# Ledger of designs, part 25: peptides against a protein of PDB entry 7Q4I

Target 1, 281 residues: chain A of PDB entry 7Q4I
Amino acid sequence: HENSTIAERLYSEVRVLCWIMTNPSNHQKKARHVKRTWGKRCNKLIFMSSAKDDELDAVALPVGEGRNNLWGKTKEAYKYIYEHHINDADWFLKADDDTYTIVENMRYMLYPYSPETPVYFGCKFKPYVKQGYMSGGAGYVLSREAVRRFVVEALPNPKLCKSDNSGAEDVEIGKCLQNVNVLAGDSRDSNGRGRFFPFVPEHHLIPSHTDKKFWYWQYIFYKTDEGLDCCSDNAISFHYVSPNQMYVLDYLIYHLRPYGIINTPDALPNKLAVGELMPEI

## One batch from the design tools (peptide; made by RFdiffusion4, then SolubleMPNN)

Design b1_p10_3_s3 (from b1_p10_3, 3 letters changed)
Fold by OpenDDE base, seed 5:
Structure b1_p10_3_s3 (fold): chain B 281 residues (1-281), chain A 10 residues (1-10)
Amino acid sequence: as target 1 above (281 residues)
Amino acid sequence: SPYDLPPWAP
């Protein structure tokens, strides 16, 4: 009934390790639902916590819990990945335990890029970092070379990367990555539509009378509109997705089909050389 | 969520 040949090819050629930011109190409440839904489509799935959980595949990082430790946890997570898993994947996705990801769409976006290109993708915000930084909640994906530069070049140098564990984790990693010449990529599709989203689909799809002074409109690097034109047909992520909504999204995306409609995928683009980015759109 | 928005200033 279904032809997944191209998706299977990309699963092999664009290997993704997904690490999930979580804590012991959320292992059962949230993290296990990631594992039972979209996390199954990662090549490798690891939960980064402060306590070990063999059923979940959670790692106990040497960090405390709480929002003020998120930057510390991010640093330790990537150190752990570099030490144990740097060759297990080509791309390394950070997501929260309430982020939903369509991994096939991410593989499609990443396909032309070399994992040896120092680049990362996500929902790009403009403040604090000159080239921009990727929203933590929307999830962000680093190339293998970006992870290497972050762990080997940035983290050991207090002049390049904040040594304290406090601060906004997404801003801090953005600063560190910029300081080692990891490029903040453009994740938009060929129509200029975004792929990574820091809110649920409803927030982006439904035009609101929200004032344009809302922080999101001040933060987004690439300006976009609300409504049906907000989001790529190949969107990658949404944030603040409840455990129940993850199962709903899995059903809607992978099972529910309108009878008689067949989607033909676009041709894959040519692969880029190491260090090359897609043309600006 | 472990990361609640709006973002804070660093």
Scores: peptide ipSAE 0.049, ipTM 0.781, DockQ to the pose 0.343
Fold by OpenDDE base, seed 4:
Structure b1_p10_3_s3 (fold): chain B 281 residues (1-281), chain A 10 residues (1-10)
Amino acid sequence: as target 1 above (281 residues)
Amino acid sequence: SPYDLPPWAP
């Protein structure tokens, strides 16, 4: 027996559309496993591809495949969402087909924010974009207003948003969003621990896994440490999660329990006004 | 390794 009353409330009040970046070669290899694990906890789940797949619910975007087309695919994905699904959710998550997301934790983070606030969240990186940008691999979530501004205000203006389909997808959307005053939010918990992670849990949890000269430490916007204090108890995402690891994570997070330990959720914070952000830690 | 290079490094 479990009590999911709060999770059910947040499912209704904090509606999340998840779109998954994938390609036809990964429909069966990766994307299907997202659908069978964490993706089922989204209010709506769409796979953005170059080929339609009715079993997967994949959309064929008018883009090519390969890393150099990821920015193009992101632009077309959000255009598609805006045209067909902008009212189906309050928040719009981009994730890769090897990203694992705890959607309930994302809803908890998003709860105080208005979807009409121009904001997006993820693992914030500091290079290239003054306010920072969100790591593509960790996944990032846009408010409905952020999607509107991106599609309606940024994309049509080459001065605000790169017209070419090449470039670092996450950097380019970060530039575009900054140019239309979409704020790069702080996704850290009240203890200053991160929630979106560009690597698997092991790589964040194990101290000295990487040298201090590792690029990640130069890219991360907020100072972070390794070990158990690296990651929020309400962590949202991890990247480079294999299909098998997705099922393992699903089991560990939602099924495996230490008998006799009961976790009580914290109280929900107060809702913020439109345009208001939580204070940075 | 995908971890050896910064994101979008050539």
Scores: peptide ipSAE 0.054, ipTM 0.796, DockQ to the pose 0.760
Fold by OpenDDE base, seed 3:
Structure b1_p10_3_s3 (fold): chain B 281 residues (1-281), chain A 10 residues (1-10)
Amino acid sequence: as target 1 above (281 residues)
Amino acid sequence: SPYDLPPWAP
């Protein structure tokens, strides 16, 4: 006996195109499980690959495979989206084929923002880019205006955006977006808890799972803690999620219920003007 | 491993 009225409203008002970074060897092993779980909750779902797959709905981008081509694939993916799908959504999520996303929570975060605001969200890291950049594995979401600026203004200019296909894709897109004044937003909830996560829930939830010298603690833009206070009640994404774990998460989040506990959602915030961001926490 | 440094990490 679910009431999905608010979720259905947000599905129509906050349209999300999800593109999944994958390769031909992972179409059956990983990507199809995204399609069968969280990917079905996107308004549009596209798999970006080097080979076409009609069963998966995969696009063959003109790129090679391998880690050194991830940046090239990201550039071609957004070019493809801009050419064919820029009006199909308001927000454009990049995720890996081992990223799990709670799309309803992302719509909730994005609801107050105008898609004409040049902004993008994700797990913000502080190195290499002055305003920070978003972790590739945690997934990151661009506004429609951010996609326009990236494809039309940044990509054609080698001074603004790296022309070769090598490098860390998340750092490189972060540099490009900064150079065209796309803002690296704050995705934390009103309690200052993160929503996008570059690891599985276990690695964030368990205190002292990592030592204080672990690179993640040096990379995070916003100070965060381990344990239950690590993560928003409205968390959006986790990375390194196996295909089997995707089905487990789908069951836990959308089917399993503690009898007698009724969750009442908070009221939606007021919508922001174009160019306006939520206040800092 | 998720605990490995990113390839571009110093």
Scores: peptide ipSAE 0.050, ipTM 0.788, DockQ to the pose 0.477
Fold by OpenDDE base, seed 1:
Structure b1_p10_3_s3 (fold): chain B 281 residues (1-281), chain A 10 residues (1-10)
Amino acid sequence: as target 1 above (281 residues)
Amino acid sequence: SPYDLPPWAP
């Protein structure tokens, strides 16, 4: 009784490689649950680790573990993707092993854009980087051209991209991408609602869950509200999602239906030219 | 914690 024709079309036309930031201690605890839930909807799914795991399809990158190595792991992950997988997809998503992603909603957002446009999307933060940078936890997606520019133009140049493996990985990639003219896109929907979220749905949906002094409100690039208007009906990602919550979200989003309510999808927008962005809201 | 400041936050 389900009609997935549009989703199947987008699966073919908007190919997404998802790479998951993980470590050997989280292969069974977290990463496996990504693979069993939302990760199965990626065109290609790779787990980036320090140890190989054939059951998980994890790659052993030449990096150490710990928070201070996340930037090093991100650089090596994209180098690996560029070397082995740059033609396997049009878009390249970074997510954490506790990020949940609705891949169909991401394909919908990405559909009008050319993968040859130097652009990336996510939850945009305003500090440290002039054009903004994308939150690491919410996940961020690079076009094929953005990956090429990052790996070929930015990484080899210490003036454009930090050579050390230390630092905030999301800020550092944001600096590198800006320095090679990769645009920090606007991921908001036509109503101005966000699609990528650095916290669980509860923390965004419940009004007054945080005070106005909470760092998030100072970091967010675009004005946002709490409550039902916080989040797009086509939201893409949430962070700090436990393994159990991933299965709950999978059930709620893909299986549970209110009987007698039928949603009609909006028409797809026209495709943009190479280098063209959607108008600002 | 989702309430923790980013490591680079002042």
Scores: peptide ipSAE 0.054, ipTM 0.792, DockQ to the pose 0.473

Design b1_p10_3_s4 (from b1_p10_3 with Y3F Y9A)
Fold by OpenDDE base, seed 4:
Structure b1_p10_3_s4 (fold): chain B 281 residues (1-281), chain A 10 residues (1-10)
Amino acid sequence: as target 1 above (281 residues)
Amino acid sequence: SPFDYPPDAP
C-alpha cells in the first residue's frame, strides 16, 4: 500500500500546467509517451506544436517548425497559456518531448513560493544573462506572475524582449524575464544538489572523465559535482530521455520498490511571503 | 547526442 496523502495535497495546492514543446513529426514518436508517463501527473498537460492533434491534446501555434523557431514557439506558447489557461494552474512548466519530469518533486520545491512571486526555476546557466537563465532542455517552470510579466510586460516591448523568432529560446526568455524583474530562482535542494538536469541521469551520476572544458561546466551557474552527489534525492527533470527510457523511469520511480525500505517525506518548509525567495545555498 | 547542445549565443 502507498500513502500519497502529501502528494495529493501538493497536487491541489501547487497546481502545475505542463506545456510540452513538440512538432507534428514527434506527436506519435515522443509526445505521446510523455502523455502516457510523467505528463499524466501534471494538473494540466498541453502539447505545443504547429499542428493540432486532438488525441494528443496538441495545440497548433502560429509558428514554423525547426530549431530556429523554438523562440517563436515559446513566445506563442506562453501567449496561448496566458489567454486560455492562466488560471488553470499556479506554475507553468516548459518541457521538451524528451524531458522527463518528476512532478511531485517539482511541487515540493515550489511549495513555499507564492505563484504571485515573479520567479522561475530550472537548471540555471550563467552566460548571456546576468542573473542567469534556465536551460531549455532541462525544462523550466514559471510562476503565474512570471507568465503574466512575460506576456503582458516583456513580449510587447522590443526593448525588453526580442521580437523576432531567432535565437536560443532559453537565453531569450531568460533575457526577457530578467528585463521584467522575474527572478531566476535557485532550484537546488538543502544540500546544494541540483534538481533540473539538461542530460540523462547516466551522464550526471557516472563520473565520466569529461574534459573540464566541456561546455556544461562553463555554463552551469552553481558548482556541481558528478556522481551520486550530483543530484538531489528529489530531482525534478532529466533531458534527452528516450521514449523507452520514460517508461523505464516511470517504472523505477513509481513502481519498483526494494522490499522492506520505507521512505518518509521531510516536513514541508514554511511558506514564503509574496516576493520572498529561499536563501541561496 | 546529449552533448550537442551548447546553447549558441543569440
Scores: peptide ipSAE 0.052, ipTM 0.804, DockQ to the pose 0.532
Fold by OpenDDE base, seed 5:
Structure b1_p10_3_s4 (fold): chain B 281 residues (1-281), chain A 10 residues (1-10)
Amino acid sequence: as target 1 above (281 residues)
Amino acid sequence: SPFDYPPDAP
């Protein structure tokens, strides 16, 4: 009774490899719940860890654990992807083991772009990087060309990319990508609403959760509002989502329906040429 | 906590 024809088309035409940042202590507590919910809608799903887990499909990267090693893990994750999986997808999503992603909405956003365009998307922050950088927790997605440039051009050059494993992983990859002319894209919809979110839906949808002094309002690259106008109807990601909340979101998004309401999807935009971006909003 | 970010300046 459900018509998924357009979603199936996009699944084949906009192939997404999702890699999940995790650690051995979170394999059972968090990562398996990603695999059982939104991760099953990726074309390929890989968990990047320090220990192998065949049940989870976790890879043991040559890195230590802890927050101070996140940048090191990100570098090794993309090296692993480039060596083994660069042709398995068109787009490469980084997410945390407490990020929830609506993959169909991401495919819709990415559809017009060529994977050979050096571009990446996410929740754009303005500090430290001139063009901005994408929030690590909200998740960010690189084109195939962006991955190539990062691994082949940026990582081997200490002048372009930090060789040490210290630092904020999202800022550091943002610097590296800028230095190889990978563009920080605009993820907003046609109404100017955001799609990638560094917090749970409640924190974005409910006004007055944060004061104007909250760091987020100083970090966001594009002006955004709280309330229902905070978020696209085609939102892509939320962060700090508990394992139980992932199952709730799966039910609400994919199963719960208001009887008598039929949503007709908008027409797909025209495909862009290599190097072309959507017009600024 | 959802408020543990942001990173310090590099």
Scores: peptide ipSAE 0.049, ipTM 0.796, DockQ to the pose 0.482
Fold by OpenDDE base, seed 2:
Order: sequence, then C-alpha cells, then structure tokens
Structure b1_p10_3_s4 (fold): chain B 281 residues (1-281), chain A 10 residues (1-10)
Amino acid sequence: as target 1 above (281 residues)
Amino acid sequence: SPFDYPPDAP
C-alpha cells in the first residue's frame, strides 16, 4: 500500500512540461527509454529532434544535427513550446535523452515558487555568466515567465541573445536569460545539498581520487562535497544515465522498499509571492 | 570517460 496523495496534489498544482533534446539516431536507442521511465511522470512530454516520430511524439525542429547545433535546437524548442504549449504547464524542463529526472522531487522544489517569477533552476556553474548558468546535461527548468522572456524579449534581440546557432547551449541560454533578468535560482536543499547533477549517481557518491584540478570543482557555483553528503535526499536529476540504468533507477526509486521503514514527507513550505525567492543557504 | 570533458567553452 502506497499513499501518493501529496504527489498527486503536486502533479496537479505544479505542472511540468518536459522537453527532451534528442536526434533521429537516438529515438530508438535512448529517447524511447525516457518515455518508458521518468518521462511518463511529466504532465507533458515532448521530444525535440530534427525528424518527426509519431511513435515517440518527436517534433521535427528546423535545425541541423550535431553538437554545434544544440544551441539552435534549444532556441527552436523553446519557440515551439511558447507557440504551442506555454499554457500546458507552469514549468518547462530541458533534459537530454540520457538525463534521468525524479519529477516529484522537482515539483517539491518548485512548489513555493510562482510560475510568473522569472527564475530557472538546475546545476549552477559559475564561469562565463555573472549570475551563473545551469548545466545543460543535468537539465534545467524554466518558469513560464522565464520562457516568455526568453522567447519574446531575448531571442529577437541579437544584443541580448546570440543569433548564431553555434556555442555551448547552456552558456548561451544562461547569457540570454541573465540579459532579460531571469534569475539563476539556488536548487540546493535546506542542508545545502545539490539536486541537479551533471553526472551519474556513482560519480557523485563515490569520492574519487580525482585531482582537485578536475574542471567540475572549478565550474560548480556552490561548494559541494563528494560522498553521501553530495546529494539531496530529494535529488532531481542525473546525467549520462544509460537506457538500462533508467530502468534500474525506476525500480530503485519507485518499487524497491526497505521493509519496515516508512518515509513521512516534510510539510510543504509556504508559497512565495511573485518575484520572491527562497533565502540562500 | 564522459567525465573527462569539461562543458564546451563559449
């Protein structure tokens, strides 16, 4: 017996559209496994590609394929969302076809925020953008107002947003969003632990003998530690998750239970006013 | 390793 009443409430009150960055070569290899696992917990799920796929619900965007076109695809994806789906959700998640997301934990994080607040969340990096930017691989979530500002105010203005389709998509959207006063939120929990992760759980949980010179430590906006304290109990995303690992994670998170341990959820926080953020920890 | 590559610099 499972009581999902609070999760069902949040599903209704914190509506999330998930768009998945993919390509035609990954429709069957990766994207379909997102659809069969965590993607089914989104209020709306759309795959953004260069080719239409009716079985997958993939949209053909007018972009080329390859890493050099990811920024172009991101721009076209959000234009498509704004035109067709801006009222279908309150929050708009970008994820890769190898990102795994615990959507309930994302709804919990987002619950206090107004979708009319110009804010976005993810794994915050410090280089290149003054307020920081969110890691593309970890996935990032925009409020409805953030999407509006991005598409209506930023994209049409070459001074605010890069017109070319080249560049790191996560840095470029970060620059655009900063230029229209969309705030880079703090996604950490009340203990200061991260929720969005640019790597698989194993990489974060196991202290690696990795040199302190590893780029991640230079990029991360907030100081973080490796090991069991690396990650929130309410972690939201992991990247580089293989198709098989998605099913493993689905089993571990939603099916496997330690007998005799009942987890009681914390009370929901108070809702914030429009434009208000949670205090930084 | 996927961990070896920093995010693309602008």
Scores: peptide ipSAE 0.051, ipTM 0.795, DockQ to the pose 0.610
Fold by OpenDDE base, seed 3:
Structure b1_p10_3_s4 (fold): chain B 281 residues (1-281), chain A 10 residues (1-10)
Amino acid sequence: as target 1 above (281 residues)
Amino acid sequence: SPFDYPPDAP
């Protein structure tokens, strides 16, 4: 009963490889639920772990486990992608095993951009990196050129990219990407609403969950509001999504419909030239 | 927890 013609077109024209940050203890608990929900809508889905799992399609990266190794895992994940999969997609999404992503909305955002433009998108934070960096939990997506620059130009140079595996992975990749002139894009929609979110929908949609001293308000790069106007109608990601919530979101987004209401998609924007960005809002 | 972030900056 659905017309997916535009979504199918974007699936072909805006190819996305999704890699999921996970660990062996979460293969069954979390990662498999990503595979059974939103991960199915990626052009390619890879789970980056420290142990191989053929059922999950998990890769064993040469890294240790724990929060102090996330940066190491991110570096090895992108090295692996560059070596084996750089031509399998146009865009390369990092997500956690508790991140939920509406891949069609991401393709819509990415459509005008060239994958040869050195750019990446996500929930932009302002501290530590001059141009900002993308929240690790909300997930972030690199263009093919951004991956190339990261792996080929940044990683081999300790002056451009941290050589050890310690530190906040999202901050560290943000520093590395800035140092090779990969632009931190604006992922907001035409109304200035965010698309990538570091928390569950409830925490963004319901006002007064946090006070103004909450770190998020100090970290967010662009002005954002709470409530129903917090979030784009074409939101892309949410974090801290439990396995059960992933199935709920899948149902709500892809199955549940109010009878008699038909959504008509907006026209696709014009494609940008290589190196060109959408105007800031 | 949704409040486990942010990590300490380098």
Scores: peptide ipSAE 0.050, ipTM 0.799, DockQ to the pose 0.461

Design b1_p10_4_s1 (from b1_p10_4, 7 letters changed)
Fold by OpenDDE base, seed 4:
Structure b1_p10_4_s1 (fold): chain B 281 residues (1-281), chain A 10 residues (1-10)
Amino acid sequence: as target 1 above (281 residues)
Amino acid sequence: SKIDNSAPTE
């Protein structure tokens, strides 16, 4: 029998609302598979779309579709969350409909932080934003205070937050959040390994003679390596995960067990004060 | 190609 006592505790103490970026054409093709796999481990799961889908629990936001509208959709999604769901969770994850997330590992990372701390986490990139910004594809998680600042302080002010719907959504939210003093946190584990990944596990785990000119190496905020040491044992997310691979990952992570190997969880860290961050590695 | 939202377009 599996002992989930700590995971159950964290489910209660570190409440996560997951909102999934999707569109009507992907409700059945992609989003449904999120709902049937990792999304079921969120405290609340909402699909942000341009059309309502009661079977999926999709919300119709007043936005157009396509990559040029992702920033608009992100703004409307967080406005919707703030209006209807700000008290339903402590942390608010954005993920794509092809992002896979190990929610328990995210709760573990978030545990020491106060949701009243203006902070957000993800795969940190260095361009465009001085403190960095979080990769859109890897998914990023805002504290409740970060959502409040974004919606109440940043969005209404065109000087702080881009009013039009164009631009890279991850960069634009990163600019807005920086302008309201929401901190770009360090999501790396105690060994300096990343937890949020903008690609599938295979891309990170397999050492390739990657061209050093590959954009990712220029974008990453923290030094990262390829191979087995690329990724935390408590990794949180991977991107470009196909619907089929979501079920594979769900099986591998939650069902497949090597007989005779028992993992013992590390002790929970001490909780931080409001406004306090873990030291950077 | 697999590019992030902020990644350079090919």
Scores: peptide ipSAE 0.208, ipTM 0.829, DockQ to the pose 0.359
Fold by OpenDDE base, seed 3:
Structure b1_p10_4_s1 (fold): chain B 281 residues (1-281), chain A 10 residues (1-10)
Amino acid sequence: as target 1 above (281 residues)
Amino acid sequence: SKIDNSAPTE
C-alpha cells in the first residue's frame, strides 16, 4: 500500500493542463505512449497536432507540419487553450511527444506560486532573451496569468510577438513573454539543482567528457554540475525519451522500490503572494 | 542528432 494523500492534495490544489506538441505521423509512434505513461497524471491532457485523433484526444490546429512551423503550432495551441481551457487548470505545461514529466514534482515546485503571478518555469537558457527563456525540449510551464498575457497582450501585437510562424519556438515565446512582463522563474531546488532537463537522464547523470564548448554549457542560465549532483531529487522532466524508456521510467519512478526504505516528503513551503517569487539561489 | 529547438544547427 502506498500513501498518496499529499500527492492527491496537490493534484487538486495545483491543477496542470499538459499539452503535447505532436504531429499525425507520431500519434501512434510517440504520443500514445505519453498518454499511457506520465500524461495520465496531468489534470488535463491535450495533444496539439495538425490532424484530429479521437483516440488520442488530439486537436487539429490550423498549422502546417515541420520544424519551421513549431512556433506557429505553439501560438495556436495557447490560443486554443485560452479559448477552451483557461479555467480547467492553474498551470499550463508544454511538452514534446518525447518529453517525460514527473507531474507530482512539478506540482511541488509550483505549489507556493499563485497562478495569477505572471511567471513560467523550465530549463532556463541565457542567449537571445535578456531574462532568459525556457528550453523547448525540456518542456515549460506557464501560469494562468502568463497564458492570458501571452494570448491577449503579446500575440495580437507584432511589436511584442513575432507574427510569422518561423523561428525557434522556445526563443520566440520567450521574447513574447518577456515583452509582457512574464517572469522567467528559477526552477532549481533549494540545493540549486535543476529540475527540467533537455536530455535523457543518462546524459545528465553520467559525467561526460563533454567539451566545455558544447552548446548546452554556453546556453544554460544557471551553473550546473554533472553526475549525481546534476539533478534534483525532485526532477521534473527529461527530453529525448523514447517510447520504451517512458515505460521504464514509469516503472522505476512509480513502482520499483527498495524494500525497507520509506521516503518521507518534505513539508510544503509557505504560499507566496501574487507577484512574489522564491529567492534565487 | 536531435537538437533542441533553440540549439545551434551543427
Scores: peptide ipSAE 0.212, ipTM 0.827, DockQ to the pose 0.344
Fold by OpenDDE base, seed 2:
Structure b1_p10_4_s1 (fold): chain B 281 residues (1-281), chain A 10 residues (1-10)
Amino acid sequence: as target 1 above (281 residues)
Amino acid sequence: SKIDNSAPTE
């Protein structure tokens, strides 16, 4: 007895291709659980691997496996998307096979933006890249124009984009995108709360006497707090989500309801012009 | 590990 009319509208108007970073050893262990949970809410879902898997819809990219090949895999993934799928969506999400994403909340965040605006969103980190870069684990979403600029303008130029496959993939794509004037957007909600998270909900929601020297506090671009005010009511992603936790989150978010509580969605904001961003909070 | 791709490993 739910009304999903606005979500259905956004599904059609804010088309999202999700590509999942995975490897052959994780096809059955992790990736299939993405496909069975949040991945089914993407307009298009592709698993980027080094081996083909017809059951998973995994693509074999011409890359090796291991942490040192993640940047190479990211480059090849976006090349593949640009060649085969650039018109299949308006926005292009990278996520890991242990990232959970509430795609409806991402569509809500993206709704005002033109896909022809050179912008990308995620959990913004401040080191290494002047405008910041997006956490690889939290997932990041590129506009269609951002993908075009990345593949057509950045990747072919070794001065703009790292030619080898080594390095932190999230930092390296962040450098490349900055060099082609793709803007690192602000994904926070109107209350200044984050939407993309590089850890599980528990790590953000539970106030812990975490050492202020913990790397995350030094890396975050925007100041954030712990506890219930840490996270947007329209949060988009969490990282280090186990396969079992994906099903738990799917149940909690899409099935479990407190009886007698009806949520009224906020009105959609006005659409922005091409190149226009929402004001910073 | 609880370390993001760009997180320090130290």
Scores: peptide ipSAE 0.212, ipTM 0.836, DockQ to the pose 0.357
Fold by OpenDDE base, seed 1:
Structure b1_p10_4_s1 (fold): chain B 281 residues (1-281), chain A 10 residues (1-10)
Amino acid sequence: as target 1 above (281 residues)
Amino acid sequence: SKIDNSAPTE
């Protein structure tokens, strides 16, 4: 017995379509476990693949498999969403089949923003794209207007968006979105703590887990620390989460409770006008 | 370590 009234309100007011990047070899091994865990909390859940799977609700996109085709798959996924699902949600999350997402925390972050604001959120990286780009593994979420601009304005123009299917998909979408004035938002909480994470919780929570020369520290757009202050209490995503760990996280986050401790949620912020962002931290 | 899609390939 829990009070979910605010979460239910946000489920209705901040509608999220989640699309999962997968392939036929991972339908049973990985994607199915997303569907059975955090994916059930999306307003709509679609698996983007190269083969149809009616049990999974997987779509066969006209793309090849392999890392060199991820950008091609991302382009076709958003084309499919725009054609069939652009009005089914307000926000459109890309995640991998080994990304775990706390959708309620994402709705909380997104609540003040208009879906008509050209913005997207995720774990922001600084290289290659002037405003930054969002890590592919951590997952990233586009507003409805961002999807429209990407599909209608960017994709048809080779000067704005790479026509080839090669390249790092997260960098390439980041370039395309910048070229159509979609803003790379700040997903940090009011304390400056991150919400989208490109690794498992252990890699962020344990101090000195990685060498200081590790590429991540050179890529992260905002300065971040390791340890307990690494991560928002309202963290949204983690990457490289195994199928078994998805069930563990589902249990820990939604079922396991320390007796006698009750969290009171903060008040919802005021809604922003179209084109407005939260103040920089 | 696991490498993200945008990580530099060694």
Scores: peptide ipSAE 0.047, ipTM 0.769, DockQ to the pose 0.383

